# Ledger of designs, part 26: peptides against a protein of PDB entry 7BDX

Target 1, 212 residues: chain A of PDB entry 7BDX
Amino acid sequence: EMGAAACTLLWGVSSSEEVVKAILGGDKALKFFSITGQTMESFVKSLDGDVQELDSDESQFVFALAGIVTNVAAIACGREFLVNSSRVLLDTILQLLGDLKPGQCTKLKVLMLMSLYNVSINLKGLKYISESPGFIPLLWWLLSDPDAEVCLHVLRLVQSVVLEPEVFSKSASEFRSSLPLQRILAMSKSRNPRLQTAAQELLEDLRTLEHN

## One batch from the design tools (peptide; made by RFdiffusion4, then SolubleMPNN)

Design b1_p9_6_s1 (from b1_p9_6, 4 letters changed)
Fold by OpenDDE base, seed 2:
Structure b1_p9_6_s1 (fold): chain B 212 residues (1-212), chain C 212 residues (1-212), chain A 9 residues (1-9)
Amino acid sequence: as target 1 above (212 residues)
Amino acid sequence: as target 1 above (212 residues)
Amino acid sequence: ERLLEELAE
């Protein structure tokens, strides 16, 4: 209980850029983010058995950790830190997103996808993520999720790849050959207006790239 | 491990007034400080058996909690919050300071005494603490500690009482009848310069009050 | 188009 409460408060205050700078300016940042990855991994590996109540202290703790990573990645110095000094954490997030089944741990998936999206704002971060083994298959695996919010954040991450010519050119062949076009077209007709818009915009960006 | 790391980061960033305001402006503050008191109490009650390694994750977690309380009490709105909405936490800190033996959990005692001192800067806080049952005996119990840092913070808290006429007048009879003058005189000759100075200043303040 | 930063609360 107390650990989850403390971590949740840390998550809330990490929305401030000055707090992120204070976290990263200390000698404890490396250790904290290293243990964060291990803790998130241990949690996801524990899910195969018991229906962990979504509101358990353990779940809230891991949500707060993922939220902290997201808020750190929302700041330029935080992205630099993650890409330079916490690559293992990024690898762990990619792994966990692959290990989770469709509909499993939806809220955690959303937070992890938000963190990867924020990392992708940095060209070095986007290069690192997109060059990760199995990245394109992972995107399509995640896009199979029945949750509209998961799919929304996947589409936004796909768009980050498509909008960066230097990154897209490296994966263009695999991307075009594996693109779940019918799935994206179905999302462009979703009753969720955010998902609908994101799918439409991605389809427009893809059409622009076919003509170039 | 992860809980202690998160709480330690929260402690570090709580040195900022804006972070304290953010903690207190949320709906989670009451719950957090309620559980903080319970957690600190549970820790102190567990000490009677095993030599808890001073650097255990559990100890570091409780130190961070006490540090957060101290930093909250360092801010005017934090003192107001503690005195108005977290009186049970103040009562718990006073209780725990009474339950700990001389030389036991020195670092935690220092942090708790620092928090009480910060609360005592507010007249309402000083009134609340000084009107607590057994407060004067507690001061003398704490002043029996062999640790110079514990004794220093006790002397500073005693000085806060002595320097406030409205508070001192209520306890003056008990204070004068129980004052460990020989102990304070011994501290005024300490090799620790901070303890020496604090004891000398308190003796001067006491002499001033005898002539009035 | 500029990629928008997201904050989690």
Scores: peptide ipSAE 0.032, ipTM 0.852, DockQ to the pose 0.149; fails the geometry check
Fold by OpenDDE base, seed 1:
Structure b1_p9_6_s1 (fold): chain B 212 residues (1-212), chain C 212 residues (1-212), chain A 9 residues (1-9)
Amino acid sequence: as target 1 above (212 residues)
Amino acid sequence: as target 1 above (212 residues)
Amino acid sequence: ERLLEELAE
């Protein structure tokens, strides 16, 4: 209870750039993010047995942790910190996104995908995550999720890869050969306006790259 | 572990007025401070049996909580919040200061006394704590502590009472009849310069009030 | 297009 409450407050205040700088300027940041990854991993591993009530203190705690990571990654110095000093956390997030089944832990998936998207704003971050083993298959696995918000954030992350020629060129062959085009086309016709727009934009970007 | 790490970061960033305002501006602040009091109480109640290693995660967690309360009380809106909306937390801090023996949990006592001192900067806060049942006996109990930092913060809190005529007048008879004058005089000769100064200043203030 | 930063609330 108290841990979840404290972490939730920390999440809320971490929306400020100055708070992110203060978090990272301390000698405790490395330990915090190391334990964050372990805590998130432990939570996901515990899901296979008990229907963890989504409203549990543990769930709220892990959501707040994922939110903090997202807010850190929203800031330039935070992205640099994550990519240089907390790569294990990024690896953990990628692994957890792969371990979760379609429809499982949707809210956590969204938060983790938001964090990866923010990391992908940095070319060094984008390179790191896109060169992760199984990254392209992971994107398609995540795009099979029935949840529109999960799919939206996957499409945005895919767009980050597509919009960076240096990154896209490395994986272009694998990307093209495995692209779930019919799924993306179906999303472009979604009743969810955000998902529809993201799918349309990605399809436009892909068409532009086929002509170059 | 994770809770203590998150709470410690929250403590660190709460040194900013803007962060305190952000903490208090959220709908979660009341719940957080309610659980804070309960957590601190549970910790102190658990001490009677196990030598809680002072370096435990639990100890660090409670220290961070006390630090957050102190930082909140350092800000005008934070003092107003504590006095209006979190009186139970103030009552808990006063109770815990009474429950702890001389030399027991020195670091926690210091943090709790710092929080009460900050609350005492506000006349409404000073009135609230000074009108608490057993407040004057509690001050003398705390002044029996062998630790110079505990005694220093007690003397500063006593000075806050003495410097406010409206507050001092209500308790002046009890205060004068129970004042451990010899103990304060001994502190004015301490080798600890901060304790020495605080004791000297209090003795000067007391002398000034005897002549009025 | 500049990737827009997202903040979690």
Scores: peptide ipSAE 0.033, ipTM 0.853, DockQ to the pose 0.151; fails the geometry check
Fold by OpenDDE base, seed 4:
Structure b1_p9_6_s1 (fold): chain B 212 residues (1-212), chain C 212 residues (1-212), chain A 9 residues (1-9)
Amino acid sequence: as target 1 above (212 residues)
Amino acid sequence: as target 1 above (212 residues)
Amino acid sequence: ERLLEELAE
């Protein structure tokens, strides 16, 4: 209980850039983000077979951890820190996103995807994520999720890749050969306006790349 | 481990007034401070017989909690919150300070005393603390501590009482009759310059009150 | 869109 409460408060205040700077300016940041990855991994590994009540203190704790990572990644110095000093955490997030089944732990997936998206704002972050083994298959695995918010954040991450010619060129053949076009087309007709727009924009970006 | 790490980071960032405002502006503040008191109480109750390694995750966690309370109390809106909405926490801190023996958990005592001192900056906070049952005996119990920092923060809290005529007048007879004058005189000769100065100032303030 | 920063609640 207390750990979850403290972590939730830390998540809330981490929306401030100054708080992110304060977190990273201390000597505890490296240890904190290392333990964060381990804690998230332990949580996901515990899901095999138990209907963890979504409202459990453990779940709330892990949501707050993922939220903190997201908020850190939303800030330039936070992205720099993650990409330079916390690559193991990024690798853990990528692994956990692969270990979770479609429809499983949607809120955690959204937060983890948002963190990866924020990391992808920097070219160095995008390069690191996109060069991870199995990254493209992971995107399509995640895009098979029935949850609209999960799919939205996957599409946004895909768009980050597509909009960077230097990154996209390295994976363009695999990307084109494995693209779940019918799934994206279905999303472009979604009743969720955010998902609909993101899918339409991605389809337009992909068409532009086909003609260039 | 993770709880202690998160709480330690929250403690660090709570040195900012804006972070204190953010903590208190959320809907989780009441619950957090309620659980804080319970957690601190559970920790102190567990000390009976076990040499808790001062470096335990549990100890670090409780230190961070007490530090957060101190930093909240350092801010005007934080003092207002504690005195209006978290009186149970203040009562818990007073109780725990009484339950701890001289020389026991000095770092925790210092943080708790600092929090009470910060609360005492407001007249309403000082009134509340000083009107607590056994407050004056508690001050003398704490002043018997062999640790110079514990004694320093007790003397500062005593000074807060002495400097408020409205508060001091209510307890003046008990205060004068039970004052450990020889102990304070010994502290005024301490090799610790901060303790020495605080004891000298308090003796001067007390002499001024005797002549008025 | 790629440059849009997102903050979690």
Scores: peptide ipSAE 0.034, ipTM 0.852, DockQ to the pose 0.156; fails the geometry check
Fold by OpenDDE base, seed 5:
Structure b1_p9_6_s1 (fold): chain B 212 residues (1-212), chain C 212 residues (1-212), chain A 9 residues (1-9)
Amino acid sequence: as target 1 above (212 residues)
Amino acid sequence: as target 1 above (212 residues)
Amino acid sequence: ERLLEELAE
């Protein structure tokens, strides 16, 4: 309980850029982010396929950790730190997103996807994530999720790849051959306006790339 | 481990006034400080009289909690919060300071004494602490500690009482009759310059009160 | 670079 409460407070205050700078300026940041990945991994591995109780102290602790990573990745110095000094954490997030089934741990998936999206704002971060083994299959696995919010954040991450010619050119062949076009087209007709817009924009970006 | 790391980061960033305001502006502050006292109490009760390993994850966690309380009490809104909404935590700190033997958990005693000193900057806080049952005997128990830093922070807290006529008048009879004068005189001759100065200043303040 | 930053609370 106390650990979850402390971590949740740290998550809330990490929405400030100055707090992120203070976290990263300390000698404890490396250790914190190293054990963060391990804690998240242990949590996901403890899931016997059962529907996770969203309100458990353990779940709240892992949500706060994922939230802290997201808030750190929202700041330029935080992205630089994650990409330069916490690559194992990024690898862990990618792995955990692959280990989770569709509909499993939706809130955690959203937070992890938001963190990866924020990392992808940095070209060095985008290169690192997109060059990870199994990245393209992972995107399509996640896009099969029944949750609209999971799918939204996947589409945003896909768009970050598509909008960077230097990154997209390296994966363009695999991307074009495996693209779940019918799924994205179905999302462009969604009643969820955010998902609808993200799917339409991605389809427009893809059409622009077919003409070049 | 992860809880201690998160709490230690929260301690570090809580040195900022804006972070303290953010902690207290959230709906989670009351719960956090409620369970903080319980966690510190459980830790002190787990000490079988053995010399605590300063470097344990549990010790580091409790140090971070005491550090957060100290940093919150350093800010006006934090003092107001503690005195109005977290009185049980203040009662717990006073109790734990009484339960610890001379030389036991020195670092924790220092942090708890620093938090009480910061609370005593607010006249409402000083009144609350000084009117606590057994407050005067507790000060003398703590002043028997062989550690110079513990004694320094006790002397500073005693000085806060002595410098407030409205507070001192209520305890003046007990204070004068039980004052460990020989101990304070010995501290005024200490090789520790901070302890020496604090003891000399308190002796001067006490002499001024004998003439009034 | 896309500057659509997301913050979590």
Scores: peptide ipSAE 0.034, ipTM 0.851, DockQ to the pose 0.223; fails the geometry check

Design b1_p9_6_s2 (from b1_p9_6, 4 letters changed)
Fold by OpenDDE base, seed 3:
Structure b1_p9_6_s2 (fold): chain B 212 residues (1-212), chain C 212 residues (1-212), chain A 9 residues (1-9)
Amino acid sequence: as target 1 above (212 residues)
Amino acid sequence: as target 1 above (212 residues)
Amino acid sequence: ESRLEELAA
């Protein structure tokens, strides 16, 4: 209980860039993010089924941790810190996104995907995550999720890859051969306006790349 | 472990007035401070002897919680919040200071005394804590501690009472009859310069009150 | 278009 309450407050205040800088400027940031990855992994491994108790103290604790990672990744120095000093956490997030089934832990998936998207704003971060083993298959696995918000954040992450020629060129063959085009086309007709827009933009970006 | 790491970061960033305002402006502050008191109480009750494992995750967690309370009490809106909305926490701190033996949990005592001192800067806060049952005996119990820092913070809290005529007048008879004058005189000769100064100042303040 | 960072609310 107390851990969840403390992490929730820390999450709330981490929306401030100055608070993120203060966290990262201290000597305890490395330990915190190391334990964060381990804690998230332990939580995901404890899930025996597709049913999550979303209101549990443990769930709220892990959500707050994922929120903190997202807010750290939302600023330039936070992205640099994560990619330089907390790569194990990024590897853990990628692994956990692969371990979770479609429809399982939707809120946690969204938060983790948001953190990876924020990391992907930096070319160094995008290179690091995109060079992870099975990254392209992982994106398609995640895009099979029934949740519109999960799919939205996957499409945004895919767009980060597509819009960076230096990264896209390395995976272009695998990407083109495995692209779930029918799924993306279906999303471009979604009733969710954010998902619809993201799918349309990605389809336009892909068409532009085929003509070049 | 993760709780201690998160609370330590929250403690560090709570040194900022803006972070304290952000914590208190949220809807989760009440719950956090309620659980804080319970957590501190559970920790103190788990202590079977005078030996504390200072480096334990649990100890560091409780120290961080006490540090957060101190930093919240360091600002005007934080003092107002504690006295208006978290009186149970203040009552818990007073109780725990009574439950701990001389020399036991020195670091925690210091942090709790610092929080009470910060609360005592506000007349409303000082009135509230000084009207707690057994407050004057509690001060003398704490002043029997062998630790110079504990005694320093007790003397500062006593000075807060003495320098406020509206508060001191209510307890002046009990205070004068129970004052451990020989102990304070001994502290005025301490090798600790902070303790020495605080004891000298308090003796001067008391002499001034006897002539009036 | 500068991609806007997202804060987790």
Scores: peptide ipSAE 0.149, ipTM 0.860, DockQ to the pose 0.151
Fold by OpenDDE base, seed 1:
Structure b1_p9_6_s2 (fold): chain B 212 residues (1-212), chain C 212 residues (1-212), chain A 9 residues (1-9)
Amino acid sequence: as target 1 above (212 residues)
Amino acid sequence: as target 1 above (212 residues)
Amino acid sequence: ESRLEELAA
């Protein structure tokens, strides 16, 4: 209980850039983000057994951790820190997104995708995550999720790859050969307006790249 | 481990007034400070059994909690919050200071005394703690501590009482009858310059009150 | 298209 409460407060205050700078300026940041990855991994590994209720202290704790990572990645110095000093955490997030089944741990999956999207704003971060083994298959795996918010954040991450020519050129052959076009077209007809818009924008971006 | 790391980061960032305001502006603040008191109490009660190493994750967690309380109490809005909405936490701190033996948990004792001193800057806070049952005997109990930092923070808290006529007048009879004058005089000869100064200042303040 | 950072609330 107390740990989850403390992490949740830390998550809340991490929405401030100055708080993110204070977290990263400390000698404890490296250890914290190292243990964060381990803790999230431990939680995801525990899900195959006892159905930990979504509202458990452990779930809330892990949500707060993922929220902190997301908020850190929302800041330029936070992105730099994660990509330079906490790559193992990024690797863990990518791994956990692969380990989770469609419809499993939607909230955590959304937070992790948001963190990766934020990291992708930095070209160095985008390069790092997009060069990860199995990254493109992982995106399509995640797009098979029944949840509209998961799909939205996957489409945004795909868009980050598509909009960066230096990154897209390295992946373009695999991307074009494996693109779930019918799934994206279905999303462009979604009743969820955010998902619909994101799918339409991505389809426009892809068309622009085919004509160039 | 992870909980202690998160609390320690929260402690570090709580040195900012804006972070304290953000903590208190949230709907989670009341619950957090309620559980904080319970957690500190649980820790102190555990010390009679297995000698939890001073460097244990539990010890570090409780130190971080006490540090957060201290930093919250260092801010005007934090003092107001504690005195208005978290009186049980203040009661817990007073109780735990009584439950700890001389020389036991020095670091925690110092942090708790610092939090009470910060609360005492607010007249409402000073009234609340000084009107607590057994407060004056507790101060003398704490002054028996062999640790100079404990004694220093006790003398500062005593000084806060002495310097507030409205509060001192209510306690003056008990205070004068029980004052460990020989102990304070011994502290005024301490090799610790901070303790020496605090004891000298308190002796001067007491002399000023005897002549009025 | 401004890739705006997202804060998790």
Scores: peptide ipSAE 0.152, ipTM 0.859, DockQ to the pose 0.151
Fold by OpenDDE base, seed 5:
Structure b1_p9_6_s2 (fold): chain B 212 residues (1-212), chain C 212 residues (1-212), chain A 9 residues (1-9)
Amino acid sequence: as target 1 above (212 residues)
Amino acid sequence: as target 1 above (212 residues)
Amino acid sequence: ESRLEELAA
């Protein structure tokens, strides 16, 4: 499909800060990100069961959309735009991460989690997503995924919450009571070095918070 | 449509030389420009009669494609790429300009003519398009258009041929014998200042060539 | 530790 090809090129060039600024400086950015959320939602809702056609034009199109959102969120002005003007898209990403089963649409989950992580670099963004209804249960739902990359990005998002005392204090009770400690401990023994390190660091950060 | 929105943003950012370089530096450029030609051709072939839905998502998508081609051709490396690796797209643009009736798809004609003009800045590009079968009859077909912007861009393309002695010499006989002089003279009296100027300059250039 | 942005390639 031509749409997938165009969107993929847009994704590729969106790795540049100047391109992100150009995307956001145009009069079409709001419409684009609105339709992005709708398109991603339609794709996830059209998935009958656990089978994903990973290499379909439709899948590649949705991956490119998620990649664009991620790259926009990687830039300070992009984070500001998303949190100020595209909250519905962030809400949609959170919803879709909840709607997907463990092991389903792994690549899309990774890209969506990367976008949320990038948004979380901004304290305003982190507050917004962490105050979303069901955010903590969603993290644990995602952490049950069999995929190491999904789990890695979940752990990074959890760490972003834990490392911000102003955010963590609001949810500390729920967080502590529901923490899947055994799962995180299992990840700290993973053969995937990145997952292993992320789980170890999170466990160290959590221990530091228990002593303070 | 999401595809039209993505393609429109890609068009917008393609005004940057660095973005054009990024589009062409990727492994997907060849596929993108191949499908671009096919998509534009499919659109023109789907037009039943002289009615164009100018504001349809499909029309906007095709306009964005033509805009991207134009912006790529505006850059030296983009012209080199099109002439070396996307000749089929150039052939398609020439064909589509012939398939469209006078007054049909005016905005698309303008964008396609702008792309061909930009390609013609390169002597290799100018040689390629001017050696295309039926090129001179095509110019006259397009010059019969009632739209002043279409006619303006045709005159600019004609001027590009006339100002290159190496190119003009190959087609000078056919050019002189078929020149719609009365039409160009009428355009030199146009109320559109840009069209008027372009027609006057071309007439001056032609007079200079008759005396040499 | 400063959180680092990630690009999707």
Scores: peptide ipSAE 0.152, ipTM 0.859, DockQ to the pose 0.150
Fold by OpenDDE base, seed 2:
Structure b1_p9_6_s2 (fold): chain B 212 residues (1-212), chain C 212 residues (1-212), chain A 9 residues (1-9)
Amino acid sequence: as target 1 above (212 residues)
Amino acid sequence: as target 1 above (212 residues)
Amino acid sequence: ESRLEELAA
């Protein structure tokens, strides 16, 4: 209980840029983010099937950790820190997103995808995550999720790859050969307006790339 | 490990007034400080004898909690919150300071005494803690500690009582009858310059009160 | 298109 409460408060105040700078300016940041990855991994490995007790202290704690990573990645110095000093955490997030089944741990997936998206704002971060083994298959695995919020954040990450020529050119052949076009077209007709818009924008970006 | 790390980061960033305001502006503050008191009490009750594993995750966690309370009490709105909405936590801190033996949990005592001192800056806070049952005996119990830092923070709290006529007048008879004058005189000759100064100042304040 | 940073609420 108390650990989850403390971590949740830290998550809440980490929405401030000055708080992120204060966390990273201390000597404890490296250790904290190292243990964060291990804790998230231990949680995902402990999941038996699709039943998640959302109200558990452990779940709340891991959500707060993922929220902190997201808020750190939302700041330029935080992205630099993650890409330079906490690559193991990025590798862990990519691994855990692959280990989770479609429909499993939806809220955690959303937070982890938001963190990767924020990292992708940095060109060095985008290069690092997109050059990770199995990245493109992982995107399509995640896009098979029945949850509209998961799919939205996957599409946003795909768009970050598509919009960066230096990154997209390296994976263009694999991307084009494996693209779940029918799935993305179905999302462009979603009743969820955010998902609908994201799918439409991605389809427009893809059309622009085929004409060049 | 992870809980202690998260709470330690929260402690570090709570040195900012804006972070304290952010913590208290949320709906989670009451629950957090309620559980804080319970957690600190559970820790002190678990102590078998004088051996404290200072490097334990539990010790580090409780130190961080006490540090957060201190930093909250350092801010005007934080003092108001503690005195208005978290009186049970103040009662718990007073109780735990009484339950600890001289020389036991020195670092925790210092942090808890610092929090009470900060609360005493508010007249309503000073009234509340000084009117608590056994407060004067507790001060003398704490002043028997062999640790100079513990004694320093006790003397500062005593000085806060002595300097406030509205509070001191209510307890003046008990205070004068129980005052460990020889102990305070010995502290005024301490090799620790901070303790020496605090004891000298208190003796001067007491002399001024006897002439009025 | 400027990629917008997102905070987790």
Scores: peptide ipSAE 0.153, ipTM 0.858, DockQ to the pose 0.150

